# Designs tried in a protein design run: peptides against a protein of PDB entry 4JHK. Part 50

Target 1, 212 residues: chain A of PDB entry 4JHK
Amino acid sequence: EDYKIQSFDLETQKLLKTALKDPGSVDLEKVSSVIVDQSLKDQVFSREAGRICYTIVQAEAKQTNGSVFRRNLLNRLQQEFKAREETRKRSTQEWVCLVSFICNIFDYLKVNNMPMVALVHPVYDCLFRLAQSDALKNEEEVDCLVLQLHRIGDQLEKMNVQLMDELFNLLRDGFLLQEDLSSMGRLLLLEILEFRAGGWKLSDTAQKYYYS

## One batch from the design tools (peptide)

Design b1_p29_1 (made by RFdiffusion4)
Fold by OpenDDE base, seed 3:
Structure b1_p29_1 (fold): chain B 212 residues (1-212), chain A 29 residues (1-29)
Amino acid sequence: as target 1 above (212 residues)
Amino acid sequence: STDELLEELSEKSVEDWEEYTEKEIEAFE
């Protein structure tokens, strides 16, 4: 498989490649750290990070029946989540990268082919934050919100439909009542409202756009 | 364990946003 790790230096690329194939031969704490660090800076990598993490988790489980990587990854993720408001205030880009990364981990890092229950509320917490009026006026945050809902909305709803209903009540009110939305932001909100109403079904073209 | 810690965080996050959401709804009305 091809993993988008070009943004790393050659030494780190080698580290990651080794972790993907022979995780027992590398420092998995360091590997988890570099993945999280880069995911907070690079949206392109953040998009791939979930798949990379899943592969490393599976490789370690198979090789040593260990979970060192996953443990370190989730510990770091918890720390970043706790600091999410500070991150948002410091950098909108890092904030949306954090949300994207959490959602990607939720999407790819399955346990017994099921989403990690521990990530459900944190994901909803992030999405609810993006659905507040102060976030909806920022197109970058709206883009992030809509993108995540396209990718994992159906899975999240299966985990907790009540929270999804409450989230979309906020989005509906934002669409109808908030005056300082950009034209594109308003269109994106309408699109995601219709997307859920249609049963979270994408066209083949849209599917490729959001998942490629 | 890590899973236990994340679960505890999730519980805390839910408690916090319920109050926050209620406040926002009242402000909109």
Scores: peptide ipSAE 0.068, ipTM 0.603, DockQ to the pose 0.033
Fold by OpenDDE base, seed 5:
Structure b1_p29_1 (fold): chain B 212 residues (1-212), chain A 29 residues (1-29)
Amino acid sequence: as target 1 above (212 residues)
Amino acid sequence: STDELLEELSEKSVEDWEEYTEKEIEAFE
């Protein structure tokens, strides 16, 4: 399988490729750190990072029945999550990258073909933060929120429908009541409200738009 | 309130994550 890692230098690319094939031969803590670091800079990569992480987890489990990579990955993510407010204050871009990455890990890094229960609340926390008035006025944050809900909303709802209802109450209120939304932000909120109301089913056109 | 909910989610998030990590460590020691 081909992975998009051209954004890394050649040495790091080699490291990642080796981790994907022979995780026992590399420093998996370093690998996890590199992946997280890049995911915090590049939202596009964060999507690919989910796939990469899943593959490494599977490879390590198969090779050594170990979970060193996953442990290190989740520990680092937890650290970043704990500092999420500071990250948001420092850089909106890094903040939305963090959210995107956590959501992508939730999407791809399944255990026994099931979403990691441990990530449910963290994901909701991030999405609820994006649904606050101070975030909804920022188009970049709205883009992130709507994108994640398109990608994992149905899965997340299955984990906790009550939280999803509460989240969408906030989104509806934002759409209806918040005055400082951008035109695009308002359109995106409307779209996601309708998307859930329609059972989380994308049209062919929407599929192309959100998933390239 | 929304603030209270966020606080609760934050606390649960940390707890869930820590518990998971602990279980992983125990399982593969």
Scores: peptide ipSAE 0.251, ipTM 0.835, DockQ to the pose 0.555
Fold by OpenDDE base, seed 1:
Structure b1_p29_1 (fold): chain B 212 residues (1-212), chain A 29 residues (1-29)
Amino acid sequence: as target 1 above (212 residues)
Amino acid sequence: STDELLEELSEKSVEDWEEYTEKEIEAFE
């Protein structure tokens, strides 16, 4: 199986490949740090990182019934989450990468095909932050918000419909009342409002855009 | 208000993560 890790140097690639097959033979804290570091730089990689993390978690569980990797991963994510406002002020790109990675971990790192309950509030917190007026005026943040809602909105709603209702109230207000939205931002908000109203079902065209 | 909601979500997020990590650590001690 190809995990698209060509962006790493050869030594790191070997480390990741070993972690995927024999996690007990590597430093799983180092592996988690490498994955998080790269995910904070590359939003596209963050989705692949979710798949990689899921595989390592499964491999470790099967090998030793352990969860060292997952623990280290979530500890690092918690640290980044706590510093999220500082990250946003420093770099919008790093901020949306952080949100994307947390959302992708939520999407992929499932136990018995169920999302981790511990990530529900952090994900909603990130999405609510993106739904504030100061964020909605930035097209990069709107892109991130809408992308995550397309990918995990239905799952999040199942976990807490009240928070989802409140989130979409903010998005509706932004669409209707906020004047400094870009044209594309306004269109994206309208699209996601309609997407949820339609039961989170994608057209073939939308499927290609958000999941390819 | 939205600020109050964000603060509440932030607090719950930290609590949920801390509880999870504590349980994970206890499982291996």
Scores: peptide ipSAE 0.258, ipTM 0.838, DockQ to the pose 0.489
Fold by OpenDDE base, seed 2:
Structure b1_p29_1 (fold): chain B 212 residues (1-212), chain A 29 residues (1-29)
Amino acid sequence: as target 1 above (212 residues)
Amino acid sequence: STDELLEELSEKSVEDWEEYTEKEIEAFE
């Protein structure tokens, strides 16, 4: 299976490839650090990173029944999450990358084919933060919010429908009542409201927009 | 309020992750 890791130098690419096949032969802490660092810079990679992480987790479990990689990954992610408000103040781009990465880890990093329960509240926390009025006025944050809900909204709702209802109440209020939304932001909110109302079913247009 | 909910989610998030970390540590003694 091929992974999109061209953004890394050749040495790092080799490291990642080795981790995917023989995780016991590499420094998995370093691997996790590299993946997190890149995911905090590139939303496109963060999607791929989720898949990469899952593969490494499976490989390590199979090889040694270990979980060193997952442990290091989640510890680093927890640190970034705790500092999320500072990150947001420093850089909107880094903030949305962080949210994207957390959501993608939730999406891909299954344990026994189940979502990690430990990530449910963190994901909701991020999405609720994006749903606040000060965030909704920023198109980049709205883009992130809507993108994540398109990708994992159905899974997340299954974990806690009450929180999803409350989240979408905020989005509805933002759409209807907030005056300083951009035109595109308003359209995106409308689209995601309709998306959930339709049972989280992707249209051909939406699939092209969010997954191509 | 929304602020209260965010605070609650933040606290639960930390707790959930701490619990996970603790379990991981226990698994490796």
Scores: peptide ipSAE 0.261, ipTM 0.839, DockQ to the pose 0.489

Design b1_p29_1_s1 (made by RFdiffusion4, then SolubleMPNN; from b1_p29_1, 17 letters changed)
Fold by OpenDDE base, seed 2:
Structure b1_p29_1_s1 (fold): chain B 212 residues (1-212), chain A 29 residues (1-29)
Amino acid sequence: as target 1 above (212 residues)
Amino acid sequence: SLEELAKRLRELAVKEWEELSDIELKEFE
């Protein structure tokens, strides 16, 4: 398997590669820290990070029947989640990276081929925060919200349809009632409303309308 | 109201995650 880790220095790349193949031979706390740090800086890497994390988790389980990496990863994730409002105030970019990372961990880190139940509410909380009026006026936050819902919305709904209904009530109200949305933001909200209404699918006509 | 309900739901979501212990996380490992 090929992993996109060229953004790291050579030493760190070697560390990550070793963790993927022989996790017992490296400091898995350090590995988790490096992955989280980079995920908070690069939203594109967040998706790759999810895949990398899953692979390391599986490798450690097979090699030593251990879970040191996942424990460290989730502990760090919890810490970042607790500080999410401060992160948002400091940097919108870091905030959306955090949300993206949490969502991608939810997407990739399966337990018995099922999402981790412990991550469901944290993910919804992040999305609810993005659905607040003070966030909807920011295109970067709207983009993040819509992107995550496209990626994991169907999975999240299966875990808790009531929360999803409440979330989309906020999005509908934002689309209809909020005046300081950008044109792109409003378009994205409309698209995601239609996306869910269509069973988390987009018709060819809608695809052309929104993305061509 | 819907807004109040959403707020309460968010509060519960945060509380659940923030209160997870290392032991509770191990249940998913």
Scores: peptide ipSAE 0.024, ipTM 0.510, DockQ to the pose 0.446
Fold by OpenDDE base, seed 4:
Structure b1_p29_1_s1 (fold): chain B 212 residues (1-212), chain A 29 residues (1-29)
Amino acid sequence: as target 1 above (212 residues)
Amino acid sequence: SLEELAKRLRELAVKEWEELSDIELKEFE
C-alpha cells in the first residue's frame, strides 16, 4: 500500500513509513505533529493525511492496544482549532487546509466504522465559520466549504440534522441575499443547495450543468 | 438559454431545499 508522502524529506518519509508499520518504535507525538504541520500547508496531502492517520491508529491499536497517536493528533487538532481565527487572519490557505484536515480526520478516523462524536461540533464550527458573510465572499473559502459538504455532508447530517439545517439556512441566505459573492461562489452555493436537496446527490441535469 | 436554465435551476433548488428542510424538521420533532 502506497501513501503519498513524497513531499517530505527522506528522513521524515522513513519516520512515517515506520509509524505505519511499527508505531511503537517511533515518537508518535512527533509523527502527529509532522502530519498536522504538512496538512496545514498542503490541501492535497490533507486528504491523504486522513488515510495515513487512520492506518497509524489501527496499527497502534493492533500492536499495543494503545491510542497514543490518536490522542496526540486530536490534542494538536484541538490546539489548531482553538487558534483558527488567528490562522484565518494570517493565511486563508492555512485556514482552509485546517478545515479540510479536520473534515478529513472526521471522514477517515472512525471508531467501529462510526464517526467520532467528539469531532462533530468542531467540524460544524468550522463549516459555520466558512458560511459567514465575510468568508462566503472569498472563493477559496467557498470552495473549501462546498468540497467538505460534498465529502462528509451526509455523514454530518446524520449526526445532527438541526445543525445542518442551520448551516444551510446561512448558505441559502448567502446565495440569495449576499451581494458581494463572486459568480463562481454563487454557483457553488447553488450547487450545494441543490446537492443536499437531492439527498446529497446531483441529478443528471444538474451534473451536466455544473460539471460539463 | 443558459440564463433561463440557471433561473429554472435556482427555482427548483430553492424549492426542493425548503421541502427537504420541512421534512427534516418534522422528523426531528
Scores: peptide ipSAE 0.014, ipTM 0.351, DockQ to the pose 0.023
Fold by OpenDDE base, seed 3:
Structure b1_p29_1_s1 (fold): chain B 212 residues (1-212), chain A 29 residues (1-29)
Amino acid sequence: as target 1 above (212 residues)
Amino acid sequence: SLEELAKRLRELAVKEWEELSDIELKEFE
């Protein structure tokens, strides 16, 4: 498989490639740190990172029946999650990258084809934070929120429909009542409201209306 | 209000996640 790791230096690329094929021969804590660090800087890489992480987890399980990489990855995620408000204040970009990465890990890092239960509440917390009025006025945060809901909303709802209902109550209120939304932000909120109402699907007509 | 409820829900979510140890994380895997 081809992985998008060109942004790393050659030494790090070699490290990642080795981790993908022979995880027992490298420092998996270092590998996890490198992946998380890059994911916090590059939202495009965040999605690829999910796939890379899944592959390393599978390779380690197959080779040694170990879970060192996954443990280190989740520990680092927890650390970044704890510092999420500080991250948001420092950099909106890093904040949305963090949310994107957590959501992508939720999407790709499944156990027995099921989402990790431990990530459900952290993911919802991130989405709820993006749904607050101070975040909805920022188009970059709205973009992130809507993108994640498009990607994993249906899976999250299956894990906890009550939290999803509460989340969308906030989104509805934001759409209807918040005055300082951008036109695009308001449009995106309307779209995602319709997306869920349609069973996490959009008609071709609606798709053209919102994204053409 | 719904906003206050959302705040409380976030607080609970944070607490649950932050209190998880390595061993507890494994229990949810």
Scores: peptide ipSAE 0.024, ipTM 0.471, DockQ to the pose 0.368
Fold by OpenDDE base, seed 1:
Order: structure tokens, then sequence, then C-alpha cells
Structure b1_p29_1_s1 (fold): chain B 212 residues (1-212), chain A 29 residues (1-29)
């Protein structure tokens, strides 16, 4: 299976490829750090990173029944999460990348085909932060919010429907009451409201309306 | 209010995640 790692230098690519096939032969702490660092710079990669992380976790489990990589990954993720407000203040892009990465890890790192319970509240916290008025006025943050809800909203709701209800109350209020939303931002909020109302699916007519 | 509730929920989420130890994380693995 091919992975999108061409953005790394050749040596790092080799490191990642080795981690994917023979994780016991590399420094898995270093591997996790490299993946997190790149995910914080490239939102597109953050999606791929989730898949890469899952593969490494599975490879290590099969090879040694170990979980060194996952522990290091989650530890680093926790550190970045703790500093999320500072990250947001420094760079909206890095903040959006962080949210995307956390959501992608939630999406891909399943335990017995179930989401990691420990990630549920952190993910919701990120989404709630994106749903605040100061974030909704930024199209980049709205894009991120809507994208994540499209990807993992149904899974998150299954984990905690009450939090999802509260989140969407904020989104509804933002759509209806916030004056400084961009036209696109308002459109995206309306779309995601309809998306959930439709059971996390879009009708053909709605798809044309919002994305044609 | 809804805003107050949202704030409390976020605070709870942060606290729960930040307080997880390495051992506790392993329990979810």
Amino acid sequence: as target 1 above (212 residues)
Amino acid sequence: SLEELAKRLRELAVKEWEELSDIELKEFE
C-alpha cells in the first residue's frame, strides 16, 4: 500500500517506510514526532497521517504485541492539545491542522473496531472551540469544523449524543444570529445542519444546492 | 444559558484529557 510521504526527505521517507513494515527496527518515538510535526503544518497530510499511524500501530501489535508507537503518539497529541489556545493565537493554520489531526486519529485509531473513548471529549472540545463566535467568523475555521463533522460526526454522535446536540445548538445560533459570518461560512453552517438532520447524509438536491 | 453550558462542557473536556496519565491511556488501548 502506498502512502503520501513524498513531502519528507529521502531519509525520513525510509524511516517511515521501515516503521510501516518493521516498526521494531526504528525509533518509534522519533517516528511519532515526525508525523505529528508534519501534520501540524499540512492539513492534507494530517488525513494521511491517521492512516499511517493506524498501520504502524497494527504492525507493531502484530510484530511484538507492543504499543510503544501509540503511547508516544498519544502523549505528543496530548501535549499539543494542552497548548491549543496558544497555537490558535499564533497560527490559525496550525490550529486547524491540529484539530484535523486529532479528528483523523480519532477516525483511524480504532480499538477493537471502536473509537478510543479517551479521545471523545478532546475532539468535542476542539469542535466546540471552532463553534465559538470568534472562530465562526473565520472561514478557515468554519471549513475545518464542517469538514470534521462530515468525516466523523456520525461516529462522535454515537459516542455522546448530548454533546452533539449542544454543539449543533451553537451552530444553529451562529447561523441565525451571528452577523459577521461570511456568506460562505453561513452557507456551510446551514449545510452541516441539514447534513445531520438528514442522518449525516446529503440528498441529491441539497448536494447541488451547496456544492454545485 | 447555552453559552455557559458550552463553556462548562469545554472545561470538562480539557480537564479529562489533560489528567489522563500514561497508564490511563494504556487502558483505552
Scores: peptide ipSAE 0.022, ipTM 0.548, DockQ to the pose 0.426

Design b1_p29_1_s3 (made by RFdiffusion4, then SolubleMPNN; from b1_p29_1, 16 letters changed)
Fold by OpenDDE base, seed 4:
Structure b1_p29_1_s3 (fold): chain B 212 residues (1-212), chain A 29 residues (1-29)
Amino acid sequence: as target 1 above (212 residues)
Amino acid sequence: SLEELAKRLRELAVKEWEELSDKELAEFE
């Protein structure tokens, strides 16, 4: 199986490849930090990073029955999460990358095909932050919010339907009441409202309408 | 209120993540 790690230098690529097949032979703290660092810079990589992280976790579990990588990964994510407001102020791009990465970890880093319960509230907190009026006016943040809800919204709702209801109350209010939404932002909010209302599904006609 | 809920959510998110980290660390201590 191939992983998209061409954005790293050759030495780091070798490190990651080794971690994927022989995690016990590398510094897993360094591996986790490298993955997080790149995920905060490149939103395209963040999706791949989730898959990579899952593979390393599985490989370590099979090899040594250990969880050093997962521990280091989650500790680093915790640090970034705690600093999320400062990150948002510094760089919208890094902020949406952080949210995307956390959501991707939620999506991929499963145990017995079940999401990590401990990530549910952090994910919701990020999405609630994106649903605030000061974030909804930024198209990049709206893009991120809608993308994550498309990817993991149904899973999140299964974990806590009350929080999802409250989140979508914010989105509905933003769609109906907020004046400084871009045309695309408003369209995306409408689409995601319909997406959930349709059981996290859209007809082919609706898909064509919103993404044509 | 919604604002109070959001505040509680933030607090829970931080707390649960800290607890997770502690549990993960305890496996190797």
Scores: peptide ipSAE 0.173, ipTM 0.767, DockQ to the pose 0.471
Fold by OpenDDE base, seed 1:
Structure b1_p29_1_s3 (fold): chain B 212 residues (1-212), chain A 29 residues (1-29)
Amino acid sequence: as target 1 above (212 residues)
Amino acid sequence: SLEELAKRLRELAVKEWEELSDKELAEFE
């Protein structure tokens, strides 16, 4: 399979390619650090990063029955998660990249074809933070929130419907009551409310209304 | 309340992630 890693220098690309095929021959701690660092800079890459991470995890498991990469990856993510408020204050862009990456790891890095239970609350915590009034006024954060809910909302709800209900109560209130939402932000909130109401699907009519 | 929920959620998020990390480390050792 081909992976979108052209944003890295040639040496790092080689490192990543080797990790994907022969993880035992590279420093997997370094690989995990490189992936996390780039994911914090590029939200688009964070999606690809989830797929890359899963592939490396599977490759290492098959090759050596090891989990060095996963351990290092999750440890680094834990550190970034703990510092998420500081990250948000420093850079909205890095903050939404972090959320995106965590959500993508949740989506791709499954165990026994099931989401990692330990990531459920961290993901919800991030989404709840994005649903606060001070975040909803920022279109970049709203974009991130809605994007993640489109990607993993159905899965998250299956893990904890009560938290999802509470989250969408916040989104509904934001849509109806918050005055400093951008026009696009308000539109996105309405769309995601309808998206969930429709069983995490968007009708053809709604698709044309919101995205045409 | 919503504030209490948020607090509990944050606490659980950190705790459960730490437990996962510890488990991963233990399996490696």
Scores: peptide ipSAE 0.174, ipTM 0.769, DockQ to the pose 0.516
Fold by OpenDDE base, seed 5:
Structure b1_p29_1_s3 (fold): chain B 212 residues (1-212), chain A 29 residues (1-29)
Amino acid sequence: as target 1 above (212 residues)
Amino acid sequence: SLEELAKRLRELAVKEWEELSDKELAEFE
Protein backbone atom coordinates (compact mmCIF):
# COMPACT_ATOMS: atom_id res chain seq x y z
CA GLU B 1 0.00 0.00 0.00
CA ASP B 2 0.98 3.60 -0.54
CA TYR B 3 0.81 5.87 2.47
CA LYS B 4 0.78 9.64 2.37
CA ILE B 5 3.76 10.68 4.45
CA GLN B 6 5.23 13.41 2.27
CA SER B 7 4.73 15.95 5.04
CA PHE B 8 7.60 14.41 6.99
CA ASP B 9 11.28 14.93 6.33
CA LEU B 10 13.10 12.22 4.45
CA GLU B 11 14.61 10.66 7.54
CA THR B 12 11.26 10.37 9.23
CA GLN B 13 9.69 9.03 6.07
CA LYS B 14 12.29 6.32 6.05
CA LEU B 15 11.55 5.55 9.67
CA LEU B 16 7.85 5.24 8.98
CA LYS B 17 8.35 3.11 5.91
CA THR B 18 10.57 0.78 7.88
CA ALA B 19 8.04 0.60 10.68
CA LEU B 20 5.38 -0.40 8.18
CA LYS B 21 7.45 -3.24 6.77
CA ASP B 22 9.77 -4.27 9.59
CA PRO B 23 8.53 -2.82 12.86
CA GLY B 24 10.95 -4.86 14.92
CA SER B 25 13.90 -2.98 13.48
CA VAL B 26 12.89 0.49 14.65
CA ASP B 27 12.08 2.32 17.86
CA LEU B 28 8.33 1.94 17.90
CA GLU B 29 7.94 4.41 20.73
CA LYS B 30 9.57 7.04 18.58
CA VAL B 31 7.40 6.05 15.64
CA SER B 32 4.23 6.39 17.66
CA SER B 33 5.34 9.75 19.00
CA VAL B 34 6.08 11.07 15.54
CA ILE B 35 2.72 9.94 14.22
CA VAL B 36 0.81 11.50 17.09
CA ASP B 37 2.77 14.75 16.87
CA GLN B 38 2.04 15.13 13.20
CA SER B 39 -1.59 14.14 13.64
CA LEU B 40 -1.99 16.96 16.14
CA LYS B 41 -0.77 19.42 13.51
CA ASP B 42 -2.42 18.13 10.37
CA GLN B 43 -5.99 16.91 10.35
CA VAL B 44 -5.62 15.55 6.85
CA PHE B 45 -2.72 13.41 7.97
CA SER B 46 -4.62 12.24 11.02
CA ARG B 47 -6.91 10.33 8.69
CA GLU B 48 -4.00 8.63 7.01
CA ALA B 49 -2.40 8.10 10.39
CA GLY B 50 -5.20 5.74 11.31
CA ARG B 51 -4.36 3.51 8.40
CA ILE B 52 -0.67 3.72 9.14
CA CYS B 53 -1.21 2.79 12.76
CA TYR B 54 -3.35 -0.16 11.81
CA THR B 55 -0.73 -1.43 9.42
CA ILE B 56 2.06 -1.12 11.97
CA VAL B 57 -0.02 -2.88 14.61
CA GLN B 58 -0.73 -5.72 12.23
CA ALA B 59 2.86 -5.92 11.08
CA GLU B 60 4.23 -6.09 14.61
CA ALA B 61 1.67 -8.66 15.66
CA LYS B 62 2.55 -10.80 12.69
CA GLN B 63 6.29 -10.35 13.01
CA THR B 64 6.86 -10.73 16.73
CA ASN B 65 3.40 -11.21 18.20
CA GLY B 66 4.14 -7.98 20.00
CA SER B 67 2.16 -4.86 20.73
CA VAL B 68 4.82 -2.33 21.64
CA PHE B 69 3.61 0.15 19.08
CA ARG B 70 -0.02 -0.06 20.12
CA ARG B 71 0.92 0.31 23.76
CA ASN B 72 2.96 3.42 23.13
CA LEU B 73 0.36 4.84 20.80
CA LEU B 74 -2.47 4.37 23.26
CA ASN B 75 -0.41 5.69 26.15
CA ARG B 76 0.36 8.85 24.23
CA LEU B 77 -3.24 9.22 23.16
CA GLN B 78 -4.33 8.80 26.73
CA GLN B 79 -2.05 11.63 27.77
CA GLU B 80 -3.39 13.87 25.04
CA PHE B 81 -6.97 12.94 25.87
CA LYS B 82 -6.50 13.78 29.53
CA ALA B 83 -5.18 17.19 28.54
CA ARG B 84 -7.87 17.79 25.92
CA GLU B 85 -9.43 20.80 27.64
CA GLU B 86 -6.09 22.50 27.99
CA THR B 87 -5.36 21.71 24.36
CA ARG B 88 -8.67 23.22 23.31
CA LYS B 89 -7.92 26.40 25.23
CA ARG B 90 -4.47 26.64 23.72
CA SER B 91 -5.35 25.81 20.13
CA THR B 92 -8.66 24.98 18.50
CA GLN B 93 -6.74 23.54 15.58
CA GLU B 94 -4.82 21.11 17.76
CA TRP B 95 -7.99 20.18 19.58
CA VAL B 96 -9.90 19.25 16.43
CA CYS B 97 -6.85 17.38 15.18
CA LEU B 98 -6.80 15.41 18.41
CA VAL B 99 -10.47 14.54 18.09
CA SER B 100 -10.01 13.60 14.47
CA PHE B 101 -7.10 11.35 15.29
CA ILE B 102 -8.89 9.59 18.14
CA CYS B 103 -11.87 9.00 15.88
CA ASN B 104 -9.62 7.67 13.14
CA ILE B 105 -7.94 5.30 15.57
CA PHE B 106 -11.38 4.11 16.58
CA ASP B 107 -12.25 3.63 12.93
CA TYR B 108 -9.12 1.77 11.87
CA LEU B 109 -7.76 -0.06 14.91
CA LYS B 110 -10.23 -2.89 15.11
CA VAL B 111 -10.04 -5.87 17.41
CA ASN B 112 -11.28 -8.99 15.71
CA ASN B 113 -12.84 -6.75 13.12
CA MET B 114 -14.76 -4.89 15.80
CA PRO B 115 -14.30 -1.43 17.25
CA MET B 116 -12.27 -1.14 20.42
CA VAL B 117 -14.88 -1.02 23.15
CA ALA B 118 -12.56 0.96 25.37
CA LEU B 119 -12.53 3.84 22.88
CA VAL B 120 -16.30 4.20 22.62
CA HIS B 121 -16.75 6.46 25.61
CA PRO B 122 -13.63 8.52 24.90
CA VAL B 123 -14.89 9.16 21.38
CA TYR B 124 -18.34 10.09 22.60
CA ASP B 125 -16.81 12.37 25.20
CA CYS B 126 -14.95 14.25 22.49
CA LEU B 127 -18.05 14.54 20.34
CA PHE B 128 -20.16 15.69 23.26
CA ARG B 129 -17.58 18.36 23.97
CA LEU B 130 -17.82 19.53 20.37
CA ALA B 131 -21.59 19.62 20.72
CA GLN B 132 -21.53 22.09 23.62
CA SER B 133 -22.67 25.64 22.95
CA ASP B 134 -19.21 27.14 23.34
CA ALA B 135 -17.90 24.79 20.68
CA LEU B 136 -20.82 24.94 18.27
CA LYS B 137 -20.21 28.65 17.75
CA ASN B 138 -16.81 27.79 16.28
CA GLU B 139 -17.07 26.69 12.68
CA GLU B 140 -13.85 24.72 12.90
CA GLU B 141 -15.20 22.62 15.73
CA VAL B 142 -18.55 22.12 14.00
CA ASP B 143 -16.75 21.00 10.89
CA CYS B 144 -14.77 18.48 12.91
CA LEU B 145 -17.84 17.19 14.68
CA VAL B 146 -19.81 16.72 11.49
CA LEU B 147 -16.87 15.12 9.73
CA GLN B 148 -16.39 12.53 12.45
CA LEU B 149 -20.09 11.72 12.57
CA HIS B 150 -20.04 11.19 8.84
CA ARG B 151 -17.12 8.81 9.21
CA ILE B 152 -17.95 6.79 12.28
CA GLY B 153 -21.42 7.83 13.39
CA ASP B 154 -23.07 4.62 12.30
CA GLN B 155 -20.45 2.54 14.11
CA LEU B 156 -20.77 4.59 17.27
CA GLU B 157 -24.52 4.31 17.22
CA LYS B 158 -24.29 0.55 17.04
CA MET B 159 -22.11 0.63 20.13
CA ASN B 160 -24.44 2.88 22.11
CA VAL B 161 -27.63 4.25 20.62
CA GLN B 162 -28.62 6.04 23.82
CA LEU B 163 -25.51 8.19 23.78
CA MET B 164 -26.02 8.94 20.12
CA ASP B 165 -29.57 10.05 20.80
CA GLU B 166 -28.36 12.36 23.53
CA LEU B 167 -25.63 13.73 21.31
CA PHE B 168 -28.07 14.53 18.56
CA ASN B 169 -30.42 16.14 21.04
CA LEU B 170 -27.62 18.59 21.72
CA LEU B 171 -27.07 19.13 18.02
CA ARG B 172 -30.75 19.68 17.40
CA ASP B 173 -30.92 22.15 20.25
CA GLY B 174 -27.90 23.94 18.89
CA PHE B 175 -29.43 24.14 15.46
CA LEU B 176 -32.76 25.42 16.72
CA LEU B 177 -31.85 27.53 19.72
CA GLN B 178 -28.29 28.78 19.48
CA GLU B 179 -28.09 32.27 18.00
CA ASP B 180 -24.36 32.65 17.41
CA LEU B 181 -23.89 29.81 14.94
CA SER B 182 -22.25 30.69 11.68
CA SER B 183 -24.25 30.19 8.52
CA MET B 184 -22.02 27.30 7.56
CA GLY B 185 -22.19 25.84 11.03
CA ARG B 186 -25.96 25.89 10.97
CA LEU B 187 -25.97 24.32 7.55
CA LEU B 188 -23.62 21.56 8.67
CA LEU B 189 -25.73 20.79 11.71
CA LEU B 190 -28.85 20.53 9.62
CA GLU B 191 -27.07 18.29 7.17
CA ILE B 192 -25.83 15.90 9.83
CA LEU B 193 -29.25 15.78 11.44
CA GLU B 194 -30.71 14.73 8.13
CA PHE B 195 -27.82 12.38 7.53
CA ARG B 196 -28.58 10.34 10.62
CA ALA B 197 -32.31 10.55 10.04
CA GLY B 198 -31.67 9.01 6.67
CA GLY B 199 -29.88 6.04 8.18
CA TRP B 200 -26.43 7.56 8.00
CA LYS B 201 -26.74 8.05 4.28
CA LEU B 202 -26.85 11.16 2.17
CA SER B 203 -29.33 11.09 -0.67
CA ASP B 204 -28.46 12.52 -4.04
CA THR B 205 -30.96 15.27 -3.47
CA ALA B 206 -29.42 16.19 -0.14
CA GLN B 207 -25.94 16.06 -1.61
CA LYS B 208 -26.91 18.54 -4.24
CA TYR B 209 -28.66 20.79 -1.76
CA TYR B 210 -25.86 21.03 0.77
CA TYR B 211 -22.71 20.64 -1.27
CA SER B 212 -23.52 21.84 -4.78
CA SER A 1 -29.74 15.22 33.80
CA LEU A 2 -27.56 16.12 30.87
CA GLU A 3 -24.89 17.44 33.20
CA GLU A 4 -24.86 14.22 35.15
CA LEU A 5 -24.70 12.21 31.96
CA ALA A 6 -21.78 14.24 30.71
CA LYS A 7 -19.94 13.85 33.98
CA ARG A 8 -20.47 10.11 34.03
CA LEU A 9 -19.40 9.86 30.42
CA ARG A 10 -16.16 11.70 31.13
CA GLU A 11 -15.46 9.49 34.11
CA LEU A 12 -16.07 6.35 32.10
CA ALA A 13 -13.97 7.62 29.22
CA VAL A 14 -10.97 8.28 31.43
CA LYS A 15 -11.33 5.05 33.36
CA GLU A 16 -11.74 2.83 30.33
CA TRP A 17 -8.82 4.42 28.54
CA GLU A 18 -6.63 3.96 31.59
CA GLU A 19 -7.66 0.34 31.79
CA LEU A 20 -6.82 -0.16 28.15
CA SER A 21 -3.39 1.34 28.63
CA ASP A 22 -2.78 -0.78 31.70
CA LYS A 23 -3.72 -3.92 29.84
CA GLU A 24 -1.34 -3.09 27.05
CA LEU A 25 1.46 -2.36 29.48
CA ALA A 26 0.85 -5.56 31.43
CA GLU A 27 1.69 -7.66 28.40
CA PHE A 28 5.31 -6.60 28.72
CA GLU A 29 5.77 -6.85 32.48
Scores: peptide ipSAE 0.154, ipTM 0.756, DockQ to the pose 0.486
Fold by OpenDDE base, seed 3:
Structure b1_p29_1_s3 (fold): chain B 212 residues (1-212), chain A 29 residues (1-29)
Amino acid sequence: as target 1 above (212 residues)
Amino acid sequence: SLEELAKRLRELAVKEWEELSDKELAEFE
């Protein structure tokens, strides 16, 4: 299995590789910290991070029946979530990385092929925050919102359709009523509205229209 | 057998993991 960890130094890469294969031989608290820290800086890595985390969780469970990595990972994630408004205030980029990471953990860190119920409300909370007027005017936040809904929207809806309906009411209102949306932001909102309306599917033609 | 033992341990680990995850993240909600 190949994981994209080239952004780390060689020592850290070795640490991560060892964690993936022999988690009992490394400091899993340190491993979790490294992964979270990098995910908060790099939105692209956050997707890989989800897959890496899932693999380490499974490997530790299999090898030692342990849960050290998971515990540290989720505790750190909770801390970052609690500070989400301060993070957003400090840096939009770090905020969207945080949301992306939470969503990717939701997507990849499944148990018995089921999403973690504990992450449903946190994910929705983040998406609702991105759907507020002050966030919709920022194209970077709209990009993040739409990207996550494309990735995990169908799964989230299965977990709580009522919240999804409420979320999309906000998005519809933003699309129709908010005056300070960028042209691209408005286009992306329209696309995601159509995406859900189509059963979380988009035709190839429509995909080209919105993203080519 | 070791294989059977490993399977049982994995099952227990998964169950424990789910329970702990829900407990640890309860304050999110």
Scores: peptide ipSAE 0.034, ipTM 0.496, DockQ to the pose 0.040; fails the geometry check

